# Designs tried in a protein design run: peptides against a protein of PDB entry 4GXB. Part 26

Target 1, 277 residues: chain A of PDB entry 4GXB
Amino acid sequence: VPTEEVSLEVLLSNGQKVLVNVLTSDQTEDVLEAVAAKLDLPDDLIGYFSLFLVREKEDGAFSFVRKLQEFELPYVSVTSLRSQEYKIVLRKSYWDSAYDDDVMENRVGLNLLYAQTVSDIERGWILVTKEQHRQLKSLQEKVSKKEFLRLAQTLRHYGYLRFDACVADFPEKDCPVVVSAGNSELSLQLRLPGQQLREGSFRVTRMRCWRVTSSVPLPSGSTSSPGRGRGEVRLELAFEYLMSKDRLQWVTITSPQAIMMSICLQSMVDELMVKKS

## One batch from the design tools (peptide; aimed at target 1 I259)

Design b2_p16_4 (made by RFdiffusion4)
Pose (drawn by RFdiffusion4):
Structure b2_p16_4 (pose): chain A 263 residues (1-190, 198-221, 229-277), chain P 16 residues (1-16)
Amino acid sequence: VPTEEVSLEVLLSNGQKVLVNVLTSDQTEDVLEAVAAKLDLPDDLIGYFSLFLVREKEDGAFSFVRKLQEFELPYVSVTSLRSQEYKIVLRKSYWDSAYDDDVMENRVGLNLLYAQTVSDIERGWILVTKEQHRQLKSLQEKVSKKEFLRLAQTLRHYGYLRFDACVADFPEKDCPVVVSAGNSELSLQLREGSFRVTRMRCWRVTSSVPLPSGGRGEVRLELAFEYLMSKDRLQWVTITSPQAIMMSICLQSMVDELMVKKS
Amino acid sequence: LEFQGPSFDDEAEKLT
């Protein structure tokens, strides 16, 4: 892409706009640094956040497509799709909530975690009852951002990433499920199954050839993981999802974080 | 459990 200065909108998890001037040839880290500079996020906290390509739904919710890799050009990644529904999003990119402590030591870092947690509750990524949700919106007005986040860290599925509803062959073939990734596991809500990353020997991402539109082709995507169900028993679990690649990225990210910790 | 890494088929790889 010829080098040219352009304006790029990067959204926070709640949809707040962050406008940055970047080059068409800037890579992911360059764009991330420009967003951090605009938000006054310290350099030493940039590594706790990443940029994601998402599809914004009619209701404003985001369906995560992929985390942008180091070699990617974010301006090109989003513009090449030729659709205003696709957005670049900044979100925390670690899994263990112990890292929240490092981020919350800074006012901007705290503000970012607070904003995405509020959105996570509003969009049902964090699981609460109708009554609890009522209480939370109230506590939100009455408590500091820090206190609100400490409470939110104890809520069901805090720190998880939720995927569009899809199907899986667990427990039975073609079961409708909601899949979420977090806390070193995949959660399948059918009843529920919890599949620990440390019990996955491997996972595979498969795709059909592109098919005519039922002007965009369609592909059937699957993410299958080989799971140690019990001693010396491995069983494949298959999820059929247009977001199979994002699920694979989350599994790799969670495995990588476990290994960094182990080291 | 020993981890063996992820895999992609040829068609899925094109989407990356």

Design b2_p16_4_s1 (made by RFdiffusion4, then SolubleMPNN; from b2_p16_4, 10 letters changed)
Fold by OpenDDE base, seed 2:
Structure b2_p16_4_s1 (fold): chain B 277 residues (1-277), chain A 16 residues (1-16)
Amino acid sequence: as target 1 above (277 residues)
Amino acid sequence: VEYEGGFYDENAAKLL
């Protein structure tokens, strides 16, 4: 692609649009810097955020596809998909809420975290009780962003990334699950027919290894997931988990977001390693 | 394309 100046749209978590003028040849960091400049985010806070490729759903929700890598050209990465459903989203890229303190010191950083958190609550990514919801709404009405975030930080799945409904082979084969990544874990929520909501927690520290595999379903395979056209690539995330002492078990998640899940796992591991150093 | 990674806390394993 010839180097040209283009207008690139980057969305915040709440769907707010940030338009930046960049070169088609600008790499991810260049675009991120442009977005930061547009938002007046200081340079020392840029590293707390990343650009993500997402697919916007009909309801306006984002299905995270992957994190844009450093070598990528965001303009090319998004436009090459030739679908307006694909967007670039700015989101915080750390897991430990302790880092919120650094970001919240700046007005723009605070606003970004606030907007993201509000959106995550509205989308049901962060789990809230009725009472907590009332408290959050009260704080939102008062525009008490810091207090809002402090309360939000105590909530279940704060800072988690929630994935689209998918399938896992745990606890049983072909279980419908909702996976969320955060707090150094994968949370698998499932509701089997006639059963109560169950949640499984898989801590990354107990994952011996994981892998993402892609396969093309054979035409004869009756796994009629309604709506996937014939020939769609099936992605799976499999991880080997230490269930008990000297007992490893593979857990496999079938999801088009398997790549994103693996990115989250690696990111969580990387962050843990930084903290231990 | 296969992506592989892993993290194992040996201390956590010893507590099991």
Scores: peptide ipSAE 0.044, ipTM 0.630, DockQ to the pose 0.124
OpenDDE base, seeds 1, 3, 4, 5: peptide ipSAE 0.026, 0.041, 0.018, 0.025; ipTM 0.582, 0.637, 0.488, 0.586; seed 3 fails the geometry check

Design b2_p16_4_s2 (made by RFdiffusion4, then SolubleMPNN; from b2_p16_4, 9 letters changed)
Fold by OpenDDE base, seed 2:
Structure b2_p16_4_s2 (fold): chain B 277 residues (1-277), chain A 16 residues (1-16)
Amino acid sequence: as target 1 above (277 residues)
Amino acid sequence: VEYLGPFYDENAAKLL
């Protein structure tokens, strides 16, 4: 692509648009810096955020596709897909809520975390009780962003990334699940017929390994998930998990977001390693 | 591509 100045739209988690003028040849960091400059986010806080490629669903929710890599060209990455459904989203890129303290010290950082958290609650990514919801709404009405975040930090799945409904082979084959990544785990929520909601927690510290695989399903009429066109690539995330002492078991998640899940796993691992060092 | 978990000791063939 020839080097040209272009207007690039980057969305916040809540769908707020940030328009930046960048070069088509600008790499991810260049674009991120441009977004930060536009938002007046200090340079020392840029590293707490990343750009993600997402697909905007009909309801306005984001299906995370992948994190944009450092040497990637965001303009090319998003426009090459030739679909207006694909967007670039700015989101925090750390897992430990302790890092919120660093970000919250800055007005812009605070606003970004607040907007993200509000959105995550509204989308049901963060789980709230009725009473907690009432408290959050009260704080939101008062525009008490810090207090809002402090309360939110205590909530179930705060800081998690929630994926679209998918399928796993755990606890049984072809089990419909909702996967969320956060707090150094994959959380699998499932409701089997006639059963209550169950949640399985898979801590990354108990994963021996994981892998992403892609396959082209054979035209078998029966297993096409509604809405997948014929010949769509099937992505799977498989991880080998220490279920008990000396007992490893493979768990496989079939999801178009398998790549994003693996990115989350690696990111959580990397963060843990940084803390351990 | 297979990624090893951060707490796996390949020499001991077990998780740390």
Scores: peptide ipSAE 0.075, ipTM 0.640, DockQ to the pose 0.137
OpenDDE base, seeds 1, 3, 4, 5: peptide ipSAE 0.050, 0.034, 0.068, 0.044; ipTM 0.631, 0.641, 0.636, 0.634

Design b2_p16_4_s3 (made by RFdiffusion4, then SolubleMPNN; from b2_p16_4, 9 letters changed)
Fold by OpenDDE base, seed 2:
Structure b2_p16_4_s3 (fold): chain B 277 residues (1-277), chain A 16 residues (1-16)
Amino acid sequence: as target 1 above (277 residues)
Amino acid sequence: VEYEGPSYNENAAKLL
C-alpha cells in the first residue's frame, strides 16, 4: 500500500469517535500514539490501552475479533476487510483493577475508564443488582466518575470482556454458553431449558494448555444452523483444565471469537507473570 | 484443520 496520509476513525468503548490523521504505513503503536495525542492522554498511560479490531453489531454492540498486533498497520487491517461493520476500538488492556489507580490519576485516563465502564454496564458485561444499578445511576447523575469506578470495581465481572453467545462441550455437549474473560479466568454462563443459570469458572492458572483450531465444516446434510452461510470457518478454543488433583479434562468452546479468547488467555497469563516477577 | 500450535502456558508449571 502506498504511504499516504489518511483519516482513521478509532472508537471508544461507548462508540465515541476519535478521528486521527495517520499514515497508511503507521503501525499499531503509531496509531495508538496518535489516538492518545488526540485525546490528550499522557505518554506514560498509553501502555494501559490497546487497539482492537471489532465487528459492530446491528445494536451497536462490539464483537471483539482480535487485538491489533504491534507489527500490524491498523488502517490496512480494518480497510482490507471491506466492510463498514469492522471498527478499531480503544480499550484498556490490563485485567487487574489495581492498575485503574494509575490510570485514574489522570483526567483523560479517568474519563476513558469511566466511559468504558458505563458502556460495559449498559451492555450487560458487568453484572449488577437492582440496588447496585440504582447506586451507579445516582453516581452517574452526579458525574462522580471516581466513585462510580470504585463501586464498579466491586461488581461481578468488572473488567471482563464478554463474548457473543456460543457453544461449549461443557458441562454437556453442544451447550449454549456465554463466555466472559477476566480476573484470570474464563467464565462460562449457561442456561439450559428449565434450569437455573449456571456458571463455570475456569482459572487460567489451572489451564495446562490451550489451542485454537479452524475447520471448514464439510457439507454434512444434518444440522444447518440456519444463519451460518455455507463455507464459514468454524473456530474452536480448546483448553486442558485441571479439574481436580491429577485429573485433566479438555474443554472446547466453539466460537467465531476463539482467537480473541485465546488472546485474552495469553494476556491474562502474561499479566500474572509480570506480577510474580 | 489448521492447528495454530498449542499456546502452551509454558508457565503453567510455574502457575500450578
Scores: peptide ipSAE 0.031, ipTM 0.639, DockQ to the pose 0.110
OpenDDE base, seeds 1, 3, 4, 5: peptide ipSAE 0.026, 0.025, 0.026, 0.029; ipTM 0.627, 0.590, 0.623, 0.623

Design b2_p16_4_s4 (made by RFdiffusion4, then SolubleMPNN; from b2_p16_4, 8 letters changed)
Fold by OpenDDE base, seed 1:
Structure b2_p16_4_s4 (fold): chain B 277 residues (1-277), chain A 16 residues (1-16)
Amino acid sequence: as target 1 above (277 residues)
Amino acid sequence: VEYEGPSYDENAAKLL
């Protein structure tokens, strides 16, 4: 692609648009730096954030596709998809809430975390009780961002990335689940008929391995999974999990976001390794 | 809301 100056739109979690002038040849870090500069985010805080490719749903929610890699050209990556539903989003890229302390020391960092957290609560990514919701709203009305975040940090699935509803073979075949990644785990939420909401927690430290597979379903007559058109690529994330002592079991998640899930797993593992060093 | 998940052996060796 010829090197040209272009305007690139990067969204915050709340849908706020950040317009940056970049070169088509600018790599992910270059674009991230441009976004940081536009926001007045200090250079030393840039590493706490990443650019993500997302698909904006009709309701304005973001379906995360993948993290943009270092070698990528964000302008090309998003425009090559030839669909306006694809966006680039800035989001925090760490899992341990302890790192919030570093980010919150800066006004811009605080604002970014606050905006993201508000959005995550509004989208139901962070789970709140009625009382917690009341408290959060009160703090939001007061614009007490630090206090808001401190409360939010205690909430269930704070810092998690929530995926679109998908299917898993756990606890039984073809179970509808909502997967969330965070706190060094995959959380699988499901509600079976006549049952209460259940959550399976799969800690990355108990995953022996994981893999992403892509397949093209053969038009076999009988198992028309109703929603996927003939010829659509099926993505699966499978991980081998230590269920109990000396008992490994494969769990398979069928999701268009399987790649993103695997990126999250790797990212969580990487962060754990950094913390152990 | 009580969330019930699969029971895992917490004493099992970590794989990572």
Scores: peptide ipSAE 0.020, ipTM 0.534, DockQ to the pose 0.030
OpenDDE base, seeds 2, 3, 4, 5: peptide ipSAE 0.017, 0.017, 0.011, 0.011; ipTM 0.496, 0.552, 0.470, 0.480; seed 2 fails the geometry check

Design b2_p16_5 (made by RFdiffusion4)
Pose (drawn by RFdiffusion4):
Structure b2_p16_5 (pose): chain A 263 residues (1-190, 198-221, 229-277), chain P 16 residues (1-16)
Amino acid sequence: VPTEEVSLEVLLSNGQKVLVNVLTSDQTEDVLEAVAAKLDLPDDLIGYFSLFLVREKEDGAFSFVRKLQEFELPYVSVTSLRSQEYKIVLRKSYWDSAYDDDVMENRVGLNLLYAQTVSDIERGWILVTKEQHRQLKSLQEKVSKKEFLRLAQTLRHYGYLRFDACVADFPEKDCPVVVSAGNSELSLQLREGSFRVTRMRCWRVTSSVPLPSGGRGEVRLELAFEYLMSKDRLQWVTITSPQAIMMSICLQSMVDELMVKKS
Amino acid sequence: EEFAGSGSEELKATVL
């Protein structure tokens, strides 16, 4: 891509706009640093956040497509799709909530975690009852951002990433499920199954050839993971999802974080 | 028994 200065909108998890001037040839880290500079996020906290390509739904929710890799050009990644529904999103990119402590030491880092947690509750990524949700919106007005976040860290599925509803062959073939990734596991809500990353020997992403539109082709995507169900018993679990690659990225990210910790 | 598993791709299509 010829080098040229352009304006790029990067959204926070709640949809707040962050406008940055970047080059068409800037890579992911360059764009991330420009967003951090605009938000006044310290350099030493940039590594706790990443940029994601998402599809914004009619209701404003985001369906995560992929985390942008180091070699990617974010301006090109989003513009090449030729659709205003696709957005670049900044979101925390670690899994263990112990790292929230490092981020919350800074006012901007705290504000970012607060904003995405509020959005996570509003969009049902964090699981609460109708009554609890009512209480939370109230506590939100009455408590500091820090106190609100400490409470949120104890809520069901805090720190998880939620995927569009899809199907899986667990427990039975073609079961409708909601899949979420977090806390070193995949959660399948059918009843529920919890599949620990440490019990996955490997996982595979497969695709059909592109098919005529039912001007976009369609592809059947699957994410299958080989799971140690019990001693010396491995079983494949298959999820059919247009977001199979994002799920694979989350599994790799969670495995990588476990290994960094082990080291 | 635990694993440090990794993903693989067997793709027949270029996807996002």

Design b2_p16_5_s1 (made by RFdiffusion4, then SolubleMPNN; from b2_p16_5, 7 letters changed)
Fold by OpenDDE base, seed 4:
Structure b2_p16_5_s1 (fold): chain B 277 residues (1-277), chain A 16 residues (1-16)
Amino acid sequence: as target 1 above (277 residues)
Amino acid sequence: ETFDGKGSYDLNAVVL
């Protein structure tokens, strides 16, 4: 792609548009800096955020595809998909809520976290009780952003990324699940026939390893699962988990977001390593 | 969606 100046749209979690003028040859960090400058986010806070490639669903929700890598060209990465559904989103890129304290000290950082958190609650990524919801709405009406965030930090799945409904082979084969990543875990929400909604937690510290695989289903003549067209790539995330003492078991999640899940796992592990150093 | 406090299971973390 020839180097030229272009206008690039970057969305915040709430769908707010940030237009930046960048070069087609600008790498992810260059674009991130441009977005930061546009928002008046201080340079020392840039590292708390990342750019993500997402698919905007019909309901306006974002399906996270992957984090943009450092050497990528965001303009090319998004435009090459030739679909207006794909967007670049700015989101915080750390897991430990303790880092919120650093970000919240700045007005712009505070606003970004607030907007993200409001959106995550509205989209059901953060789980709230009725009473908590009432309290949050009250704080939102008062525009008490700091207090809102402090309350939000105590909520279930605060700081998590929620994925689209998918399938896992745990606790049983072909189990529909909703996966969320955060707090150094994968949370699997599921409802088995005749059972209540349950959540399973898989801590990254108990994952020996994980892998992403892609496969093309063989044209099985008879059992056409009606939903997948012939030749559609199937992505799977498999991780080997320490279920109990000396018992490792593979868990496999089938999802088009398997890559993003693996990115989250690696990111969580990396953050844990930084904390231990 | 509101969380109704339904059951969860968490496997203890072990550093591997």
Scores: peptide ipSAE 0.011, ipTM 0.518, DockQ to the pose 0.027
OpenDDE base, seeds 1, 2, 3, 5: peptide ipSAE 0.010, 0.009, 0.009, 0.009; ipTM 0.555, 0.526, 0.529, 0.523; seed 1 fails the geometry check

Design b2_p16_5_s2 (made by RFdiffusion4, then SolubleMPNN; from b2_p16_5, 8 letters changed)
Fold by OpenDDE base, seed 3:
Structure b2_p16_5_s2 (fold): chain B 277 residues (1-277), chain A 16 residues (1-16)
Amino acid sequence: as target 1 above (277 residues)
Amino acid sequence: ETFEGRGSYDLNADIL
């Protein structure tokens, strides 16, 4: 792509559009800085956010595809897909809610966290009781953003990234699950026939290793997963987990978002390593 | 089948 000035749209979690003028050759950090400048986010807070490639679903929900890497050209990355479904989204890129304290000290940072949190609640990424929801709505009506966030920080799956429904081989083969990443874990939620909702918590600190694999199903094989055509790439995330003392078990998640899941795992690991240093 | 990525993190001695 020739180097030229273009208008690039970056979305916030709530769907707010931020238009920035950038070069087609601008790398991820350059675009991120442009977005920050447009929002009046101070430079010292830029590092708390990242740009993500997402697919916008018909209902307006975002299916996270991957985090844009430093060497990428966001304009090229999104436009090369030649689909209006793909968007670039700004979102916080840390997991420990303690870092919220740094971000919340700035008005713009506070607003970004607030907008993201509101969106995550509305989308059901953060799990709330009826009473909690009432309290949150009250705070939202009062526009008490700090108090809203403080309450939200106590909620189940605060700060998690929720993935599209997929399939896992745990606790049994071909289990439909909803995977969420956050708080140094993968949460697998499932409901088996005749059973209550169950959650499997897989802490990254108990994962010996994980891998992402891609494969092309055989044309004569069993019917592809819902939404996949014949010959479409199948992605899997597999991790070896310490279930108990001296008992390792592989868990495999089949999902188009397997790459994003692995990115989350690595990101959580990286953050833990930083905190340990 | 193609490998796309790998990582690990373990704080438990039992995994070593």
Scores: peptide ipSAE 0.074, ipTM 0.715, DockQ to the pose 0.086
OpenDDE base, seeds 1, 2, 4, 5: peptide ipSAE 0.057, 0.048, 0.067, 0.053; ipTM 0.722, 0.648, 0.722, 0.716

Design b2_p16_5_s3 (made by RFdiffusion4, then SolubleMPNN; from b2_p16_5, 7 letters changed)
Fold by OpenDDE base, seed 5:
Structure b2_p16_5_s3 (fold): chain B 277 residues (1-277), chain A 16 residues (1-16)
Amino acid sequence: as target 1 above (277 residues)
Amino acid sequence: EEFFGKGSYDLRADIL
């Protein structure tokens, strides 16, 4: 791709648009720096955020495709898809809420976290009770961003990334599940017929290994997997999980977001390793 | 016992 100056739109979690002028040859970090500069985010906080490729659904929800990798050219990555539904989103890219303290010290960082958190709550990524929601709304009305975040940090699935409904072979074959990644785990939420909502927690520290596979399924008349059409590539994330002592079991998630899930797993593992160092 | 594994999926090969 020839090097040219272009305008690139980057969205915040709340849909706020950030327009930056970059080169087509700018890599992910270059674009990230441009976005940071546009937002007046200090350089020392850039590392707490990443750019993500997402698909915007008709309802405005974001389906995360992948974290843009270091080698990628964001402009090319998004425009090559030739679909306006694909967007680049800025989001925090750490998992431990303790790092919020560093980010919140800066006005811009605080605003970014606040906007993201509000969005995550509105989208149902962060789970709230009715009373908690009332409290959050009150704080939002007061524009008490720090206090809002402090309360949010205590909420279920704070800091998690919620994926589109998909299918897993756990606890049984072809179970519809909602997967969320965060707090060094994959959370699989499901409701089987006649049963209460269940959650399976898979800690990354008990995953011996994982892999992503792609396949082209043969045409079948009975296929009704969420997000899958006839002849579409099927992505699967499989991980070998230590269920108990000396008992490993493979769990397979069938999802178009298998790649993103894998990225999350690796990211969570990496962060844990940093903490242990 | 804790695992700190690495995924085997090659993103570069998939994206490029």
Scores: peptide ipSAE 0.318, ipTM 0.901, DockQ to the pose 0.398
OpenDDE base, seeds 1, 2, 3, 4: peptide ipSAE 0.312, 0.308, 0.315, 0.299; ipTM 0.900, 0.897, 0.898, 0.895

Design b2_p16_5_s4 (made by RFdiffusion4, then SolubleMPNN; from b2_p16_5, 8 letters changed)
Fold by OpenDDE base, seed 4:
Structure b2_p16_5_s4 (fold): chain B 277 residues (1-277), chain A 16 residues (1-16)
Amino acid sequence: as target 1 above (277 residues)
Amino acid sequence: ETFDGKGSYDLNADIL
């Protein structure tokens, strides 16, 4: 792609549009800096955020595809898909809520976290009780952003990324699940026939390894997931988990977002390693 | 493609 000045749209979690003038040759960090400058986010806070490629669903929710890598050209990455459904989103890129303290100290950082958190609650990514919802709504009406975030930090799945409904082979084959990543875990929510909603926690510290694989179903093979077109690539995330003492078991999640899940796992592990150093 | 996620093994993991 020839180097040209272009207008690039970057969305916040709440769908707010940030237009930045960048070069088509600008890498992810260059674009991120441009977005930060447009928002008046200080340079020392840029590292707490990342750019993500997402698919915007009909309801306005975002299906996260992947994190943009350092060497990527965001303009090219999004436009090459030739679909207006794909967007670039700015989101916080750390997991430990303790880092919120650094970000919240700045007005712009506070606003970004607030907007993201409101959106995550509205989309059901963060789980709230009726009473908590009432309290949050009151704080939102008062525009008490710091207090809102402090309450939100105590909520279940605060800071998690929620994925689209998919399928896992655990606890049973072809089990419909909703996966969320956060707090150094993959949370799998599922409802088996005749049972209550259950949640399983797979801590990254108990994952020996994980992998993403792609496969093309055989034309006559019944192995294609129901509803998937013939010839569509199937993505799977498999991880080997320490279920009990000296017992490792593979768990496989079949999802178009398998790549994003693996990125989350690596990111959570990386953050844990930083904390241990 | 395999990613090594070895760590300190969280003994408090809640499994289904």
Scores: peptide ipSAE 0.040, ipTM 0.638, DockQ to the pose 0.096
OpenDDE base, seeds 1, 2, 3, 5: peptide ipSAE 0.023, 0.040, 0.020, 0.030; ipTM 0.567, 0.566, 0.529, 0.613

Design b2_p16_6 (made by RFdiffusion4)
Pose (drawn by RFdiffusion4):
Structure b2_p16_6 (pose): chain A 263 residues (1-190, 198-221, 229-277), chain P 16 residues (1-16)
Amino acid sequence: VPTEEVSLEVLLSNGQKVLVNVLTSDQTEDVLEAVAAKLDLPDDLIGYFSLFLVREKEDGAFSFVRKLQEFELPYVSVTSLRSQEYKIVLRKSYWDSAYDDDVMENRVGLNLLYAQTVSDIERGWILVTKEQHRQLKSLQEKVSKKEFLRLAQTLRHYGYLRFDACVADFPEKDCPVVVSAGNSELSLQLREGSFRVTRMRCWRVTSSVPLPSGGRGEVRLELAFEYLMSKDRLQWVTITSPQAIMMSICLQSMVDELMVKKS
Amino acid sequence: VPSSHVDDSAYNLFFS
């Protein structure tokens, strides 16, 4: 892409706009640094956040497509799709909530975690009852951002990433499910199954050839993981989802974080 | 360390 200065909108998880001037040839880290500079996020906290390509739904919720890799050009990644529904999003990119402690030591880092946690509750990524949700919106007005986040860290599925509803062959073939990734596992809500990353020997991403539109082709995508169900018993679990690649990225990210910790 | 397997078709769909 010829080098040219452009304006790029990067959204926070709650949809707040962050406008940055970047080059069409800037890579993911360059764009991330420009967003961090605009927000006054310290350099030493940039590594706790990443940029994601998402599809914004009619209701404003985000369906995560992929985490942008180091070699990618974010301006090109989003513009090449030729659709205003696709957005670049900044979100924390680690899994263990112990890292929240490092981020919350800074006012901007705390503000970012607070903003995405509020949105996570609103969008049902964090699981609360109707009554609990009522209480939380109230506590939100009455407590500091820090106190609100400490409470939120104890809520069900805090720190998980939620995927669009899809199907899986667990427990039975073609079961409707909601899949979420977090806390070193995949959660399948059918009843529930919890599949630990450490018990996955491998996973595979498969695709059908592109098919005529039922001007975009369609592809059937699957993410299958080989799971150690019991001693010396491995069983494949298959998820059929247009977000299979994002699920695979989350599994790799969670495995990588476990190995960094182990080292 | 578990392994990840992605075919070229799926990879190119999201990264090309």

